# Ledger of designs, part 82: peptides against a protein of PDB entry 9GMZ

Target 1, 343 residues: chain A of PDB entry 9GMZ
Amino acid sequence: TGFPLELLTRPATERLAYFENYTVAHPRLKEVYEILMRTIAEPAGASFIFVYGASGVGKTTLRLRVEQKLTELALPKLESDRARVPVVGIEAIAPESRYFNWKEYYTRALITLEEPLIDHKFDYGVRGISRDNFGKINVESKVVAPALRRALENALIHRHPDVFFVDEAQHFGKVASGYKLQDQLDCLKSLANMTGILHCLLGTYELLTFRNLSGQLSRRSVDIHFRRYCADSPEDVQAFKSVLLTFQQHLPLAETPNLVDHWEYFYERTLGCIGTLKDWLKRVLSDALDREATTITLKDLQKRALSVAQCQKMFKEIQEGERQLSETEADVQNLRSALGLGA

## One batch from the design tools (peptide; aimed at target 1 Y22 L29 S242)

Design b2_p30_4_s2 (made by RFdiffusion4, then SolubleMPNN; from b2_p30_4, 13 letters changed)
Fold by OpenDDE base, seed 1:
Structure b2_p30_4_s2 (fold): chain B 343 residues (1-343), chain A 30 residues (1-30)
Amino acid sequence: as target 1 above (343 residues)
Amino acid sequence: SALQEAIEQAKKLSEELWEKGMEEYLEQIR
């Protein structure tokens, strides 16, 4: 099944919006989605889920699909419990300074948690937090981080989401010293323990450094590796080609472009990351629609491709992350051998 | 607006295709 042919008569804005909102259900995304949904349903005493993988692998797409499904599953219960929010998801901001801005984090979390049209007035117990006439939260600049934390704890307890998502969670790790990173981890652990809310941190392989700092979190965390497609695996290459085939069928152009024949070039410039691929195709589609083009060409693709230097940098970051995971597997084998359990 | 309707239709279609794709995957792994 391709795009609706009626889109060819629609404005460029509608055609681009179609492609932007289209999601390919590719094997790695399906696998991670199922593991994540199962873990949220049955956390087995876990307080944290870590989802890590390459930049542009599709972690934000995963989060949005899980948020949607959790909302759908909660709808029957929300009719009886109007105070409940099924899920909350935020993106962590990269700090401008050497220090993570907890005040901004708590403010954004509170705003996002209260964005649903919840008719239920909640008293945050904190002066300088109010709702406007449209139900939006306003936080006065005078409100300090400890007060915002208490407000967020109370809001999370009252709204009782099934999970709290933090996207780009590697930004918690961007601190000048390992000691400050431990303090940040202890703050998150305390928030999860005080609220009883399961936290899911999504991020790059830099999240592994953050995760490994606390042996206590290791006992109460589930790890999910969102892998890229690898060119050395025939199955992964076939899956990547299948994704290209699906995207070419869903580009709202008069003439279907042949993306599959250029799969090696697409792989070279995406490193097997489907999010990077979608973003690239979105840019190329936008340029084609602006020119009222009937199709996209290899030259159009080349114009919007990541540079070789960008791909080399991204590939080094991926290789370092994959290496750290392989070292962890070797460490497990060494630990088992040292315990007398055998390899 | 026509844009909002197109976005809603695109979301609905994406959801239907996602669900179908998940069902097919679950059948393959059983």
Scores: peptide ipSAE 0.117, ipTM 0.720, DockQ to the pose 0.304
OpenDDE base, seeds 2, 3, 4, 5: peptide ipSAE 0.014, 0.029, 0.079, 0.030; ipTM 0.414, 0.548, 0.692, 0.667; seed 2 fails the geometry check

Design b2_p30_4_s3 (made by RFdiffusion4, then SolubleMPNN; from b2_p30_4, 13 letters changed)
Fold by OpenDDE base, seed 4:
Structure b2_p30_4_s3 (fold): chain B 343 residues (1-343), chain A 30 residues (1-30)
Amino acid sequence: as target 1 above (343 residues)
Amino acid sequence: AALEEAIQQAKELSEQLEKEGMEKYLEEIR
């Protein structure tokens, strides 16, 4: 089944929006989705979930899909419990400064927790936090980070989400000169413990530094590796080709482009990362729609491809992350063997 | 209105494809 043919009569903006909102189900996304959903349902005393993988692997798509599903599952209960928010998701922003801005983080989290649809006014117990006439949270500039933290703790306790998502969580690693990364992890751990809310941090392989630094977080964390597709695996290559086939069917163009025949070129320029692939196709689709083109060609793809230099840089970062994980897995096996547990 | 409807249709279709495609793909890899 392809895109709705009626889209061909719709404006370019609607066609582009269709493709933007379209998600291809693919094996790695499903696997991680199922693990994540099970872990959220049954955290077994975990306070953290770490989802790590390559940039552009699809972590944001995973988050959004889990948020949608948790919201859907909560709808029947939300009618009776008007104070509850089923899920909270924020993106950690790369600080303009060399230092992670906790004040901004807490402010964004508070704003996200307070959906305009929540009729139940919550008093945060903090002066300078108010709702505007539209129900949006306004945080005055005078409110300090410790006060915002208390407000967030109170809000999380009151709203009781099943999970708190932080996307691009590697940005927590941008520590101020003289601050320890450990102190930031302890801060996050304290927030999770004080609220009783499960935190899910999604990010690049830089999140592995967080895992390794906090032996106490590791005891209460679940790790989920969102793997890319690897060209050395026949199964992964087939899955990647299947994703290309699905995307070509869901490009709202009059003529279905042949993406699958160019799978090696797509793999070369995405490194098996489906998010990178989707973003590439979105750019190419936008160009095609602007030209009122009936299809996309290899030349159109080449025009919007990442450079070889960009791909080489991304690949080095991926290889380093995959290496670190492989070493950790080997260490676990060695420990098991040394303990007389079968590998 | 029309954009919101297209977004909603894209979500519904994505959810259906996630349901159908994920079920089929797991059956083929098992």
Scores: peptide ipSAE 0.014, ipTM 0.402, DockQ to the pose 0.455
OpenDDE base, seeds 1, 2, 3, 5: peptide ipSAE 0.014, 0.007, 0.007, 0.012; ipTM 0.368, 0.346, 0.356, 0.345

Design b2_p30_4_s4 (made by RFdiffusion4, then SolubleMPNN; from b2_p30_4, 11 letters changed)
Fold by OpenDDE base, seed 5:
Structure b2_p30_4_s4 (fold): chain B 343 residues (1-343), chain A 30 residues (1-30)
Amino acid sequence: as target 1 above (343 residues)
Amino acid sequence: SALEEAIRQAKELSEKLWEEGMDEYLEKIK
C-alpha cells in the first residue's frame, strides 16, 4: 500500500510532512535496531554503546525509532514513577571554536531531559537554573560548566533513563590545540560512571578514532557498525532497490515515479546510504510540489543530486572507515591464529 | 490538524513496515 490518496488534494506542506515522517524499515536499519535494543536491555556491564557508520546512513532515524520504542515500553512504569524519563536523546554540536562547548552540551542535555516532565519540578541545587512560566529550563549565563555537570548528573540519576543518546558524537573529538581527546573521553566516562546511565554515542567513522584513544572505554563499550549497502553484494543491491520501490510508493504525487529503473544513479549519488537517499528525495519532492508537478523526472533528480565531487569526498571517508574496521577484524583473526585458536 | 493527521498516517504506515519481517517485505515487492 502506498501513501494515502487523500494527500493529493492537500497542501504541499502536508504532503511533504507525510514523506518526512515516513520511515522505510530497510534490512540494515532493522538489524542495527535489533542489536541496539538488545544491547540497551542487556548492556552486560557496558557503559557505552558506539554506533558508527557513514554520514547519511540513517543513524538519526535509528535513534528516533529506539527512543519511540523505549518510550512505549516504559509507559506502564511511568504511571507509577512520574519522575522517570525512559530515554534522552541529544545532538552534539560542532563547536564554532576549536573546542567542544561543554557548557552548551550540559545545558542542552538538561533542557531535553526536563522537557517531557514539565509538571514534575526537580531542584538541581544549582543557583541560576530555573523554569519559565512554560516549565522550560532556563540557565543563566553565570552558571559555570562544573555546576551544569552536577545538575545533569543529579537529573540523570533522578530521571534514570534506560539510555542517553548523543547523536553526531564525533564532535567530541574536536578539541582545541593543547587539549587531549583523552580528557573528553574521561569526562564522558565519569558522567556515565557517576550516573550509572548507559550512554549511546552515534556518529561517523571519526568516532572510531575517538573510541580507540581510550583502552579503558573499549573494555566497557559495545560497538555497532551501521553499514551502508554495497554494490558488490547482490543482496545489498536487492535491498537498495527494495527501498527505492518503497519510497516511490510513498511519494505523494499523482503519478508514481519509477525510481527503481534508475537504481544505479541513485546508488552513485548516495553511496548506498538510505538517509542520503531520503534527503535527496525530500528535496526533489519539495521542488515537484512547488511546481504542482504530477511526477518526478530524471531531470528533477539531477537538479538536487549531490555533486560527483561531494560523493567522491564522502566515499573516501567511508573507505577509510571501512578499512579501519577491516584491519581490526584482521587483527583479531591474526591474534586468534597466533594463540592457536584457529580462524 | 490536517498536518498532524498526515504525520500520524505516515508514522502508522511506517510502523506496519517495522512489524513485518524483512523476508515478507522482500516477497511483497517482487
Scores: peptide ipSAE 0.292, ipTM 0.786, DockQ to the pose 0.652
OpenDDE base, seeds 1, 2, 3, 4: peptide ipSAE 0.264, 0.244, 0.287, 0.281; ipTM 0.768, 0.755, 0.779, 0.784; seed 1 fails the geometry check

Design b2_p30_5_s1 (made by RFdiffusion4, then SolubleMPNN; failed a check: the pose's geometry; its pose is not in this set)
Amino acid sequence: AAARERRLAEARRLAAERAAESEPVEPAEL

Design b2_p30_5_s2 (made by RFdiffusion4, then SolubleMPNN; failed a check: the pose's geometry; its pose is not in this set)
Amino acid sequence: AAARERRLAEARALAEERAAESKPVEPAAL

Design b2_p30_5_s4 (made by RFdiffusion4, then SolubleMPNN; failed a check: the pose's geometry; its pose is not in this set)
Amino acid sequence: SAAREARLAEARALAAERAAESRDVDPAAL

Design b2_p30_6 (made by RFdiffusion4)
Pose (drawn by RFdiffusion4):
Structure b2_p30_6 (pose): chain A 343 residues (1-343), chain P 30 residues (1-30)
Amino acid sequence: as target 1 above (343 residues)
Amino acid sequence: SLYESFDLVLTEEDKAVLKAAQEEREAALS
């Protein structure tokens, strides 16, 4: 397989758009996608899905793909329920203040729930907020956060989304003190419990500070680790080389450049993160299409790669996250012994 | 071995989101 040969006659913009729209279902992403879809289809009391992963591993692409896939299920279901949004997805806003702005979060979440059939919802539940009949949801600055949250709860319970996505969930950790971390997530837990809607949280390894704050949160959450490819296990190396081969065969050029020969350098500057690899390859392809180059040279790759210091910071954070998420037989034995079960 | 692709379609909104996320990653690295 490979890129369509017709693209050679088309201008560089078509090649660049093709490569941007191209995706690879590498094994780690496939497994994580399968687990996430299975868990969303049947939460069974869980109120959180944590998706831990390094920067550029593909969390956002996973969210988008799963949103598109779930939207497909909604069309047959719509014949039964006219007013139902299948998936709601938003991004956590990094606050300018010392603490996360819950009022702004509620405002954005309610705004994202706008639908053309707003007549079906009627009143949101609290005065001071309504659509301006122009397709935009208007909220008043005098409306307090408890009333806005109550309106959001009512809107969510009415619409009943399958899953609620909060991309970049590490921004929830912006707090004014050292003790507010548990409360920051307890508020979302209470919102998810009352609305009966699973809140799937995606973020980098900084989200691991939100892992096990309390036993209640521990039970109300499901951990999904979006592991990067590691050079230690030969199977992961084989997969990383294979992804490079797929990219080598699928980037539009006159002749396919050799990328497997330089797999070590790619891993050096990408640490196995597929998104970081594709961003680099797209950047190199854009640079090459400017000069109409027929192949990719190593010099082109080096020109627009990542700095050593950046990759050192990436690896340090990744090592810390993998160390915190590691699970061994020793931990299972320790838990067995402490539980008094034995063997 | 060659790997398969997902049935992912990128809208203008999705592309803007991905571009913004990339800019944020670069900024975080700086």

Design b2_p30_6_s1 (made by RFdiffusion4, then SolubleMPNN; from b2_p30_6, 15 letters changed)
Fold by OpenDDE base, seed 3:
Structure b2_p30_6_s1 (fold): chain B 343 residues (1-343), chain A 30 residues (1-30)
Amino acid sequence: as target 1 above (343 residues)
Amino acid sequence: MLLDSFDLVLSEEDLERLRRARARREERLA
């Protein structure tokens, strides 16, 4: 089990593309994928799914694999219902100002819903939204946020996706005041309720602060914690080593590098985040292919590693998020005890 | 241990749950 050996005779671009497209079925990714797919199938009255975890844990990989699977499952129905979109995925943008740009959010969501292959011209009922000759949506600058919201509501109802993904959703929380943050939560809740479309927000642990501000969202949300691998868990260390072993077999190089022997260094510079690991190996592979190298050395790894300062910053952010979750679990236990439900 | 590629297929049971969930949504919209 490894990369196809014929890749060694192929161009560097094909070798790199192979590794980019390769996804390891590591335990945490499988677990979160199964929970997420089940929740999308049977939301049980939930309007929101929150997927939170460290930066670089693999949330984008999770989203893409779910999007792919939902699309594959929808193909037989898409032949009969040309208006349907099985899944919608957008990335939230960090606001440049103290305010989230809802106009931009709604515009990007509309553009994503209107894939060029959808022959059915939908009238959004909003002046200043048109399709070009290539089927691409054009939104005039004069169109205001409330009109774009109505257009998005109508589009979501008409296209009826199984889920609406928002990646980097912690950016909704990057506003100057708690009152405005509550208004943003109420806006998202209203959009989900008006359309009947399940929303999945993926983000860092900063998403927890956003989720906790609305007791109403908490009652209609499912939480999924995408955990990193922890060095204090023997099982997690073994899983992390297994990921390294698998990646070393899938690097399209003439000589298989020994990544597993350097597992501690890989852990130090990734904090147990598999997305960070894959991105690092991708950069190192690209450099090796450019040099026509037969293998990867420790020196090659060191050239593309995150700095110690970057890792220290990321680790502090992770520790704060993990602490908040532990406090929440303790609060639940205290509440159960206070209600007489026992420990 | 070597890990597999992420080519996870939904179980027949999960596919049937998805089909039933979709049917119930279609009935509520009708």
Scores: peptide ipSAE 0.280, ipTM 0.647, DockQ to the pose 0.193
OpenDDE base, seeds 1, 2, 4, 5: peptide ipSAE 0.262, 0.209, 0.210, 0.254; ipTM 0.685, 0.743, 0.728, 0.705; seed 2 fails the geometry check

Design b2_p30_6_s2 (made by RFdiffusion4, then SolubleMPNN; from b2_p30_6, 13 letters changed)
Fold by OpenDDE base, seed 2:
Structure b2_p30_6_s2 (fold): chain B 343 residues (1-343), chain A 30 residues (1-30)
Amino acid sequence: as target 1 above (343 residues)
Amino acid sequence: MLLDSFDLVLSEEDRERLERARERREARLA
């Protein structure tokens, strides 16, 4: 089945929104979703989940789908427990300096936790944190990072979410020294321990730097690798073609474009990352709708493709991350072999 | 092959596991 044909008579905004909201249940997304949902349900003493993979692999889509599902599952209890927030998700900001801005992080986390729709007011126990007339949190400039941390700890305990998501979590690693990175990790670890809330950090392969620096985090973390599709795997190529086939049926255009015949070009310009593919198709669809075009052409695709230079840079970053993982897997295998454990 | 839309529903077992995990958390907060 494709898109609802009625969309062809609808405004461009509705046609675009349909495609934006459409998510393909591709194999890697299903796999990682299932692992993540199980880990949230049964963390087995873990305080952290690390979800790492290429930029544009679909980590944000994964997060949003998990957030949606946890919210849906919590709805029956939220009527009785008005203090509860089932899930919270923030995006980490790149530091403007050699130091991560914890004050901003805590402020954003508090704002996200205490959405205006939460009827149950909470006292943060910190002067200079208030709700406005719309229920939005306001943090006065005089409130210092340690006070905001205490407020966040109290809010997380009171709201007791199943998980706290931090997207773009590689930004915690953008510090000048390994010692400072350890301090950041210890700060996160302390927050998770003090609140008892499971933290899920989603990010690029730069998150592996966190794993390598903290042997203590490794013992209390679950690692989830969100892999791209690889062109050297026939199964991955077939999955990627299936994604293209599905997207072409869900582009709300009068004539179904043949994306599958151009699969190599799509692969070249997405590196097997489905998020990158969707974003590309979204841009091309928007252009086509603006022109009232009946279909998408190769020229339309080329106009919105990432440059070869961008793809080369992204590919180098992916290869470095995949290399680090492969070395770690080899080290584990070597250790197992040395211990007399089978492969 | 055409792929489905992402409409994954947790199994009943996964829902029960999540509820048990919540109950254990609530019991620690009480």
Scores: peptide ipSAE 0.253, ipTM 0.727, DockQ to the pose 0.204
OpenDDE base, seeds 1, 3, 4, 5: peptide ipSAE 0.237, 0.250, 0.235, 0.246; ipTM 0.698, 0.698, 0.702, 0.718

Design b2_p30_6_s3 (made by RFdiffusion4, then SolubleMPNN; from b2_p30_6, 13 letters changed)
Fold by OpenDDE base, seed 3:
Structure b2_p30_6_s3 (fold): chain B 343 residues (1-343), chain A 30 residues (1-30)
Amino acid sequence: as target 1 above (343 residues)
Amino acid sequence: MLLDSFDLVLSEEDRERLRRARERREARLA
């Protein structure tokens, strides 16, 4: 199965949109999706889920599919409970200062929770929070962070989402001091506890540093490692080749390019990250469509590839994250041995 | 082997989220 052949007679914009909207169910994405959905359904007293992995591995794609699925599952209940929101999600922003901007975080979370199309409007009990004529939340500059927190707590309790997603959650860790980082963790923990809402923090391996600073969060968290495909694993190499083969069949070009023959070059420039691969192929497809090309060549791929320097930087970040996880696994084994439980 | 679709239907907002995620990745690699 490939792209619909009728696309070859359609405008370049439609052909590009087809590929953009196409998502491959690659093994690691499917595995992490199943684990995440199960954990959201049965958190077993956890307050947090940490989803970490390389940049460009596909975490945002994972989140979007989970959001869609949770919405679909909630539809029958939303007819009777017009106040309910099935899922809420925000992206954490890197602080410009040494301090995390909690006021901005709470404001963005409130705005995201209060979609204009929600029929049931309630008062947050906070002066300076209002709705415009379109039902959008407006927060006056005079509203302080503690008041915004109370408003968010009330909103989360009232809307009762199955999960609160925070994407790019490693940005919580980008603060000047370890003490302030602990206070941030305690703040998030308190928000989850006060609302009873499960929080899912998605991020890079930098999220591990944040997670490891709170022994209290560790007891109330589930970890999900979204791994890249590794070239030292024959199974991972085969999965990566299968992804290339699938994308090859779904590029709306007159002549199917042979991507699989170049798998090593694709691996070199993506490090086994499927999001990075898709983004690369999208850029190359766009260029090919602009020049009305019948296929994609190696030269076309090379023009849009990440540089070796970019790949080296990305690889260094991955290696550091994978090393930290390996050390943690070794620490677990050492602890088990010391407790007399065996390896 | 050919892989199946992940059956992800993208809204315009979802496409924008993916775009922002890409831009953040690119900025980290700059």
Scores: peptide ipSAE 0.496, ipTM 0.934, DockQ to the pose 0.908
OpenDDE base, seeds 1, 2, 4, 5: peptide ipSAE 0.462, 0.424, 0.476, 0.396; ipTM 0.927, 0.910, 0.929, 0.900

Design b2_p30_6_s4 (made by RFdiffusion4, then SolubleMPNN; from b2_p30_6, 12 letters changed)
Fold by OpenDDE base, seed 3:
Structure b2_p30_6_s4 (fold): chain B 343 residues (1-343), chain A 30 residues (1-30)
Amino acid sequence: as target 1 above (343 residues)
Amino acid sequence: MLLDSFDLVLTEEDRERLRRARERREARLA
């Protein structure tokens, strides 16, 4: 099975759009999806889910599929409960200052919760929050962070999403002091507790710093590690080759390129991150379509590859994250041994 | 082995989210 052959007669824009819209069900993505969906359905008293992994591993793709699935599952209930939103999600912004901007966070969360198409308009009970003629929320500059928090708490309670997603959640950690980090975590805990809404924080391995700082979060959190494919694992290498083979069949070109023969080069320049791989192939496909090329060559791949320096930077971040996880696993074993539970 | 589709249907908003995610990754590697 491959791309529809009819695409070869279609404009370059349609051919590129096909590949952009195509998502491979690779083993790690499927596994993490199943774990995340199960955890959202049965949180077992957890208030937080942490999804962490390398940049470009596919966390955004995972989130989008979960959002779509939760929406599909909620459709029968949304007909009767017009106030309900099945899922809400925001992207955390890196602070320009040493302080996290809670006012901006609460404002963005409120705007995302209040889609213009929601028939049931809710009064937040906060002066300076209004709706325009299109139903969009407007927040006046005079509204302070504590008032925005109360508005968000009320909105989350009223809309009752199955989960609140925060993407790029490592940006909460980019504050100057450990005390401020703890205060931020306590603010998030308080929001989750006051609303009863499950929070899912997605991000890089920098999220581990947050997890480790709060012994109270550890008791109320589920951790999901979205691993890259590792070259030292024969199973992971076979999975990575299977991804290349699948993408090879779904590139809308007259001649199918042999990507699998170059698997080591693809691994070297993606570190087993499928999001990085797809982005690379998309750039190369775009160039090939612009040239009306019949196939993709190694030279075409090399032109759009990440540099060795970029790969080294990415690899250093991955190694540090994987090391921290390995140390945590060792600490668990040491704790079990100290408790007399055995290894 | 050939892998199946993940059956993710992307809206225009979803494509934009993926674009922003890519741009953030690229900016981190710059």
Scores: peptide ipSAE 0.529, ipTM 0.941, DockQ to the pose 0.907
OpenDDE base, seeds 1, 2, 4, 5: peptide ipSAE 0.529, 0.535, 0.523, 0.524; ipTM 0.941, 0.943, 0.940, 0.940; seeds 2, 4 fail the geometry check

Design b2_p30_7 (made by RFdiffusion4)
Pose (drawn by RFdiffusion4):
Structure b2_p30_7 (pose): chain A 343 residues (1-343), chain P 30 residues (1-30)
Amino acid sequence: as target 1 above (343 residues)
Amino acid sequence: ADLEAELEKAEAALEEQREAEHLEPPESGF
């Protein structure tokens, strides 16, 4: 397989758009996608899905793909329920203040729930907020956060989304003190419990500070680790080389450049993160299409790679996250012994 | 109860890690 040969006659813009729209279902992403879809289809009391992963591993692409896939299920379902949004997804806003702005979060979450059939919803539940009949949800600055949250809860329980996505969930950790970390997540827990809607939280390894704050949160959450490819296990190396081969075969050029020969350097500057690899390859392809180059040279790759210091910071954070998420038989045995079960 | 929940999670994580060792070739498209 490979890129369509017709693209050679087309201008560089068509090649670049093709490569941007190209995706690879590498094994780690496939497994994480399958686990996430299975868990969304049947939460069974869980009120959180944590998706831990390094920067550039593909959390956002996973969110988008799963949103698209779930939207397909909604079309047959719509014949039964005219007013139902299948999936709602938003991004956590990094606050300018010391603490996360819950009022702005509620405002943006309610705004994202705008639908053309707004007549079906009627009143949101609290005065002071309504659509301006121009397709935009208007909220009043005098409306307090408890009332806005109550309106969001009513809107969510009316629409009943399958899943609620909060991309970049590490921004929830912006707090004014050292003790507000548990409360920051308890608020979202209460919201999810009352609305009966699973809140899937995606973020980098900084999200691990939100892992096990309390036993209640521990039970109300499901951990999904989007692990990067490690050079230690030969199977992961084989997979990383294989992803490079698929990219080598699928980037539009006159002749396919050799990328497997330089797999070590790619891993050195990408740490196995597939998104970081694709971003680099797309940048190199854009640079090459400017000069109409027929192949990719190592010099081109080196010109637009990542700095050593940046990769050192990436690896340090990844090592800390993998160390915190590691599970061993020793932990199982320790838990068995402490539980008093034995063996 | 908390310890039972931690144990179930640790066992499930190890089972998932073992299943993840059996990797397939990557596929075009997602």

